# Peptides against a protein of PDB entry 3S8F, part 43

Target 1, 157 residues: chain A of PDB entry 3S8F
Amino acid sequence: VLTLFVAVPSLMTAFTVAASLEFAGRLRGGRGLFGWIRALPWDNPAFVAPVLGLLGFIPGGAGGIVNASFTLDYVVHNTAWVPGHFHLQVASLVTLTAMGSLYWLLPNLTGKPISDAQRRLGLAVVWLWFLGMMIMAVGLHWAGLLNVPRRAYIAQV
Target 2, 166 residues: chain B of PDB entry 3S8F
Amino acid sequence: DEHKAHKAILAYEKGWLAFSLAMLFVFIALIAYTLATHTAGVIPAGKLERVDPTTVRQEGPWADPAQAVVQTGPNQYTVYVLAFAFGYQPNPIEVPQGAEIVFKITSPDVIHGFHVEGTNINVEVLPGEVSTVRYTFKRPGEYRIICNQYCGLGHQNMFGTIVVKE

## One batch from the design tools (peptide; made by RFdiffusion4, then SolubleMPNN)

Design b1_p10_8_s3 (from b1_p10_8, 3 letters changed)
Fold by OpenDDE base, seed 1:
Structure b1_p10_8_s3 (fold): chain B 157 residues (1-157), chain C 166 residues (1-166), chain A 10 residues (1-10)
Amino acid sequence: as target 1 above (157 residues)
Amino acid sequence: as target 2 above (166 residues)
Amino acid sequence: DKKFLETLFG
C-alpha cells in the first residue's frame, strides 16, 4: 500500500497545473465553480492540445496506481490494460503536449502567425486525436479486464 | 498587487494539493477494500526459487518432458514447464480434471510469458527464476498457453496447450 | 516565457 506514495509527486504536479489553469481562467473573466473553464482559450490549439493530454492523463494516472498495486497488478499485468495505460500517458499526454508545443514553437521560430485555417485544422486534429485515444484506451482497458493478453494477436473472451 | 496575486495562486494551489492528497487516500482505501473483501482471490507471492538456466535443459525436473508431470499426492500434481524460444514443453501438458496442479515454470533462454486462456494463470517467466502457479481445472478440454511477453522473432507464434482429461 | 503565456492566454 505504501508504494502508492510514488504517485504523490505526479499528483502534486498535475493538480498544480490544474490550479494554474483555474487561476488563468479566472483572470480571463471566468467566474463560479466551472466558469473559469469556459474562459480558457479553447480556440487555440497550443492550449487545447496539452490540456486534453492532461485530461487523458487523469484516468491514466489512476490506472498507474492500480498497476503499482501488487494485488491488483496480478489481474491486469500483461493484458490489454497495460497498453491502455500507455496510450493515455504517452500517446495522449506526451504526444498532445508535443503537438501543442509545436503550435507555439513554429510561429515563434518563423515569426509568422498561423493562419485561421491552420488554427481550425489544428483544433480538429487535436480533438480528433484525443477522441480516438480515449476510445482506444477505454477499449483496451475493457479488453484487459476481460483477460485479453498483451502482445498477442489472439484472444479468447 | 503582485503579492495579492501570489497569495491567490497559493490558495488555489493549496486547495488542489489537498484534493490530490484526498484522492490518494481514496485510492489507498479502494485497494484496502479490495484486499479486505477479496483476500481469498489473492495468490500470494511465493518464495523466490532460483535455477541455473544454462543447465535446466540437461538436469533436473525440467530436463525430460516425459517426466514433467509429477503426481505429488492424491489428486495433486506438479508440472515442470519450460518456456523457450519459441514454445513450451511439455506440449501438450496433460493433467486430470479436478486435480490441483502446481505449475513450476522457468526459461532456459529469455523472458517469456505464460498466459493460459480461460484461466487466471498469467505470469512472466524469467530465466533463472521459477514461477509457481497453482490452479485446478474444473472443465475438461484444451487450454491454450500464450506468450504475452516479447521474446523474439517467433514470439507471435509461441503457443502451448494444456489438455485437461476427464 | 512571457511570449508563451501570451500565446496560451492572450
Scores: peptide ipSAE 0.000, ipTM 0.789, DockQ to the pose 0.013
Fold by OpenDDE base, seed 4:
Structure b1_p10_8_s3 (fold): chain B 157 residues (1-157), chain C 166 residues (1-166), chain A 10 residues (1-10)
Amino acid sequence: as target 1 above (157 residues)
Amino acid sequence: as target 2 above (166 residues)
Amino acid sequence: DKKFLETLFG
């Protein structure tokens, strides 16, 4: 019970970030319930990367609640489910945030903007990374539910 | 304009916080549903039991693999299993089909895993602590034990076998 | 990038 209380501030933080994104999108001319999403700067890898990380973090966070559950952890612990969760949290959110931070930081530190080619390549990289991570994560979670063990090169399934 | 922006942000925050609270209840409901429909056969953690890992190989119920399987009732057995670098003892573990088996698992060295394929038996084994798992094998045959906790250079080869006899 | 920064920090 106490462990699950961590979900409250985490969700509050997550949706506060969402509120900031909504405000930003509406400030950029987005209207309606979902129009603000389209208005966000999806042409900037410095923005897209961390946002994709956040999107991966959503199911990861939900999985975190599962993993923190006293009863449900018996089902998933030390199965492929766990690395699936980690790849959403570390290999998606943290890694993509680092990528995004780099795309913003380097131009500012050097005083030189990235070229259009570099921008497009950056977008391709972060989207492909996200796609790969989602495929991997779904596969790992699915395998975990089928009781595929973690840290083993063989499995019955 | 800045003040208006702050007011707008506050409105968005209130909406998203409400949504956050709603989602929290959704997750709780999903957990409750999962528990109601998918928790059959879950083995509880049980009571903490301690042993001395430095002497567990020399004395006590884990010391002799030949005496590891103990009949405690007409259709009940206790199996004292050691997980060590890098294997299990006894190996194989021989138990009868349909009997209630209580596994008492500990380690003399480092943390290991005890994952039995084809079953829901999956526990970590800590030196100095006894893991207790209760299970009844319904099907005869061989069940592979896999170490799913990294324990050293030989981790990938650390396997055991449970043989369930008719 | 300027528009992005203005959106976030303006």
Scores: peptide ipSAE 0.000, ipTM 0.779, DockQ to the pose 0.013
Fold by OpenDDE base, seed 5:
Structure b1_p10_8_s3 (fold): chain B 157 residues (1-157), chain C 166 residues (1-166), chain A 10 residues (1-10)
Amino acid sequence: as target 1 above (157 residues)
Amino acid sequence: as target 2 above (166 residues)
Amino acid sequence: DKKFLETLFG
């Protein structure tokens, strides 16, 4: 009940952020239904990282509702599904947001912009991180559905 | 200018709210799909039953592993299982094929898991509470019990066996 | 939202 209750404001927040992104993209010259996405500053790791985190958070959030469901919990509880959920929430959203925050915070604190090399490296890091997290998360969720137990080094499948 | 910006933001928010509503239904559909495909044969939890973990080893149905398997009907058995650090009692658990087995599982020490491979039996075992699981083994053989809740240094080696006899 | 825009364009 509590999780489902919290899901409502969380969704509202998520879509508010999405609205802000759309607005920003349109201000940057993006047009059409999806053109605003391309207009966002994808060359800035400070932007890319948290956005990727948010994208990873979407299935994670959906999984949260699943985990909180009485009937579905019998299927997924204490299986590899749960770590998959956690990694989407923490290792994706939180971690990527932290990474992105550094790319914004440090230049602002020092008053010095990051070099182009640092920018490119940052982009590589956050994209690779996201990719790795998605692969792992999909694998863990899949394994969980196959009844692979959590906190065990062995499984029948 | 600020007013115009606010109006624009509101317009986009409304659009995304509409989208959110649509996505809500999508999520519900996905949940329904998951239920339909993965919840077949789910064993529901029984009624809350409590025991004293400090005495469960000394007296009662869990005290003697030799008497842990009780026939309650022509094709029905109750098995009183202890999950403890670090193993299960009785071990092995011997039950006949095709019989309805009611597992009554509790712990004398800490929280453990009771995950039976090859089945959908997967419950947590709390000291002071009795977990009840009903299952019918259709295939003879050995089924491994795995502890999937961390319970100490020997957690990774905590296994049991259910032997289903023809 | 406003702060977000300021971060992007400021």
Scores: peptide ipSAE 0.000, ipTM 0.760, DockQ to the pose 0.013
Fold by OpenDDE base, seed 2:
Structure b1_p10_8_s3 (fold): chain B 157 residues (1-157), chain C 166 residues (1-166), chain A 10 residues (1-10)
Amino acid sequence: as target 1 above (157 residues)
Amino acid sequence: as target 2 above (166 residues)
Amino acid sequence: DKKFLETLFG
């Protein structure tokens, strides 16, 4: 009940953030239904990281509703599905948001801007992290649906 | 112009909120569809049954593993299972193929898992509480019970076996 | 239990 109660305001918050991104993209010259996305600063790891985290949060949030559903929880509880959910929420959303925050915070605290090489490396790190996390999350969710248990070293699949 | 900016933001928020509402209904519909089309072979008993974990090994239906399998009707059995550090009792659990089995599972020590591989039986076992699961084995053979809740140093080696007889 | 002892001391 608590999770479902939190789900509605969380969705509202997430879509409000999306609305802010659309507004920012349009201010940067983006036009049309999707042109505002391309206009966002994709060359900045401080922006890319938390946005990728938000993208990972979409299936993770949906999974949260599944995990909180009485009947569906019988299917996924204590299976590899649960770690898959955690890695989307914590290792993707929280971690990528923290990474992005550091890419902004450190230059501001030190007074030294990051070099172009550091920026490109940061983008590579963030995208590779997201890719690896999505592969692992999809694998864990799939394994969970195949009834692979969590906290076990062997499974009958 | 702050006022113009607020109006613009409000317009985008309204659009995204409408989208969010639509997606909410889509998710509800997907859940409803899944529930309507997915048949679960396990029926959980909704009654909370409690037992004293300090005496469960000494008295009651879990005390004697030789009496753990009780026939309650034609082709119906109740199996009283203990999950403990680190194993299951009785082991093996022997049941007939095609019979309706009601598992009554509890723990004398800490929280354990009861996950039967090859089935949808998957419940946590709490000391002082009886977990009830109803299942019918359609295929004969051996089914491994695995603990999927961390319960101590021997957790990784905590296994049991259900033998389904023809 | 024997299994407990084996896990702890084995």
Scores: peptide ipSAE 0.000, ipTM 0.760, DockQ to the pose 0.016

Design b1_p10_8_s4 (from b1_p10_8, 3 letters changed)
Fold by OpenDDE base, seed 4:
Structure b1_p10_8_s4 (fold): chain B 157 residues (1-157), chain C 166 residues (1-166), chain A 10 residues (1-10)
Amino acid sequence: as target 1 above (157 residues)
Amino acid sequence: as target 2 above (166 residues)
Amino acid sequence: MEKFLETLFG
């Protein structure tokens, strides 16, 4: 019970970020319930990368609640579920945030903006990375639920 | 303009916080549903039992693999299992079908895994602690034990077998 | 998929 209380501030933080995104989108001319999403700068890999990381972090966070559950952890612990969770948290959020940070930081440090070709390549990279991570994560979570063990090269399934 | 922006942000935050709270309850509901439908066979953590890993191979119930399977009742057995670098003992573990088996698992060296394929038996084995798992094998045959905790260079080859006899 | 569904909802 106490462990699950961590979910409260985490969710508050997550949706505070969402509120900031909504404000930014509406400031950029987005209207309606979802129009603000389209108004966000999806042409900038420095923006897209960390946002995709956050999107991957959502199911990862939900999985975190599962992993933190005393009873449910018996089902998923040291199965492929765990690396599935990690790849959403580390290989998606952290990695994509790092990528996004570089796309912002390097132009600012050098004083030179990225070329259009570099921008487009960057967008392709982060989207492909996200897609790959989602496929892998879904597969790992699925395998974990089927009791595929972690850290083993063989499984009965 | 800045003051108006702050007011707008506050409104958005209130909405998203409400949504956050709603999602929290959704997750709780999902957990409750999962527990209601998928709790069969879940083994509780139980009471902490300690053992000296430095002497567990020399004395006590884990010392002799030939005496590892102990009948404790008409259809009840206790099996004292060692997980070590890199294997299990006894190996194979022979138990009868339909009997209630209590596995008492510990390690003399490092942390290992004890994952029995085809079952929901999946525990970490810590030196100095005894893991207790209760299970009844309904089907005869061979069940592979897999170490799912990295324990060294031979980790990938660390397997055991449970033979369930009719 | 069927096995997956059974795992989640069975």
Scores: peptide ipSAE 0.021, ipTM 0.784, DockQ to the pose 0.235
Fold by OpenDDE base, seed 5:
Structure b1_p10_8_s4 (fold): chain B 157 residues (1-157), chain C 166 residues (1-166), chain A 10 residues (1-10)
Amino acid sequence: as target 1 above (157 residues)
Amino acid sequence: as target 2 above (166 residues)
Amino acid sequence: MEKFLETLFG
């Protein structure tokens, strides 16, 4: 009940952020239904990282509702599904947000912009992190649905 | 200019709120679909039953592993299982094929898991509470019990066996 | 992959 209650404001927040992104994209010259997405600053790791985190958070959030469901919890509880959920929430959103924050914070604290090389490296890092995290998360969720137990080194499947 | 920006933001927010509402229904539908397709793994919980973990080893139905399997009907058995650090009692658990088995599982010490491979049996075992799981083994053989809740240094080696006899 | 898809959509 509590989780489902929290889901409502969380969704509202998520879509508010999305609205802000759309507005920003349109200010940057993006047009049409999806053109604003392309107009966002995808060349900036400080932007890309948290956005990728948010994208990963979407299925994680949906999974949270599943985990909080009485009937569905019997299927997924204490299976590899749960770590999959956690990695989407923490290792994706939180971690990528932290990474992105550093790319914003450090230049502002020092007053010095990051070099182009650092920018490119940053982009590579956050994209690779996201990709790896998505692969792992999908695998863990899959394993969980196949009844692979959590906190065990062995499984029948 | 600020007013115009504010109006623009509101317009996009309204759009996304509408989208959010639509997505809410989609998510509900997906959950419903998942429920419909994954019901085979659901074992409903029974009534809350409590026991004293400090005496469960000394007296009662869990005290003697030799008497842990109780026939309650022509094709029905109750098995009183202890999950403890670090194993299960009785071990092995011997039950007949095709019989309805009611597992009554509790712990004398810490929280454990009771995950039976090859089945949908997967419950946590709390000291002071009795977990009740009903299952019918259709295939004879050995089924491994795995502890999937961390319970100490020997957690990774905590296994049991259910032997289903023809 | 087939098993994965079957698990999710089957």
Scores: peptide ipSAE 0.013, ipTM 0.754, DockQ to the pose 0.192
Fold by OpenDDE base, seed 1:
Structure b1_p10_8_s4 (fold): chain B 157 residues (1-157), chain C 166 residues (1-166), chain A 10 residues (1-10)
Amino acid sequence: as target 1 above (157 residues)
Amino acid sequence: as target 2 above (166 residues)
Amino acid sequence: MEKFLETLFG
């Protein structure tokens, strides 16, 4: 049980970010329980990317708690479940955050705003990336539950 | 205005932090529920057993593959398995159907995996430690052992076989 | 899907 407290800092961080997003959305005119979400700048890949990363991180974090449980780990350890977890954490959150950071950083460093074409392309990239990662992650978690081993090219399902 | 905004942010943060704590307890509850309802499926962690990886090939129960399968009682066997770069010994492991098998697995070299397809046997094997797994094969046939921990260039080819005889 | 459900609830 104490092992689960390892998740506390991550949860605190994630929900603090969520709080900031809610505040930002409300400042932008969003109202109601969910209206603030729609008010966020979804047309900006610098915003969309890290937010999608955070969304992917949620199930990944839940999985992390599962993985941290010694009893439940007997089921999922060294199966495809684990790579599924990694792809949600690293390939989604970290990668998308990095992508989003670039969309913010490069215009600031160069002093040149991104073109509309670049913006649209960026949005397409981050959404497609997120979608692909979610599909793969779900597949890997499913395969893991079916006892597909990681680090192996063969499996008996 | 900045102060007001700061207070507002803090209020939201407090709310979300409370939610985070609640979710933590939900997860703990789910784990507790799982343990309470699925105790039969939990393989208890055994006592840590240590061996010297430098001598395990020369002396002791792992030294002779021909003597690796030891009958310990009626319909009970202990199998001393070595996982090494890059294979398992004995190979094949021959055990009778319906018998309770205790696998004692260790490594003389690096960390390996011991994943038996068609079973819930899935453990890491560390040099200097003995992994203990208890299993009863209900169906005769061949069960493939897969190394699911990277152990070097031959990792992908590291397989073993358990033959369950009628 | 059936295998998935069986894994989770079987």
Scores: peptide ipSAE 0.021, ipTM 0.795, DockQ to the pose 0.159
Fold by OpenDDE base, seed 2:
Structure b1_p10_8_s4 (fold): chain B 157 residues (1-157), chain C 166 residues (1-166), chain A 10 residues (1-10)
Amino acid sequence: as target 1 above (157 residues)
Amino acid sequence: as target 2 above (166 residues)
Amino acid sequence: MEKFLETLFG
């Protein structure tokens, strides 16, 4: 009940953030249904990281509804599905948001801008992190549906 | 112009909120479809049954592993299982193929898991509470019971076996 | 673990 109660305002918040991104993209010259996405600052790891985190949060949030559903939770509870959900919520959304925040915060606190090399490295780190996390999350969710238990060193599937 | 900006933001928010509402209905529909088309072979009993974990090993239906399997009707059995640090009792659990089995599982010590590989049997076992799971084994053979809830230093080696006889 | 790894990375 609590998760479902939180799900609605969380969705509203997420889509409000998306609305803000669309507004920002259009202010930057983006036009059309999707042109505003391309206009966003994809060359800045402080922007890319939290956005990728939000993208990971979409399937994670959907999984939260599954985990909160009595009948569906019976299938996925204490399986590899649950770690898959955690890695989307914590290791993707929270971690990438923290990484992005640092890419903005550190230059501002030190007064020293990041070099182009550091910026490119930051982008590589964020994208590779997201890619690796998505591979692991998909694998864990798939394993969970195949009844692979969590907290076990062996499984029969 | 702050007022123009607010109106523009509001328009985008309305669009995205409408999309969010539509997606909510899609998710509800998908859940309903899954529930309608997917039949679970395990039915959890809704009644909360409690037991004293301090005496469960000494008296009652869990006290004697030799009496753990009870025939309750034609092709119907109740199996009283203890999950403890670090194993299951009885071990092995012997049941006939095709029979309706009601597992009554409890713990004398800490929280454990009861996950039967190759089946959809997957419940947590709490001291002082009886977990009830109903299942029918269609195929004979050995099914491994695994603990999927951390219960101490020996957790990784906590296994049991269900033997389904023809 | 091997089956798990195969499911995850195979």
Scores: peptide ipSAE 0.022, ipTM 0.758, DockQ to the pose 0.045

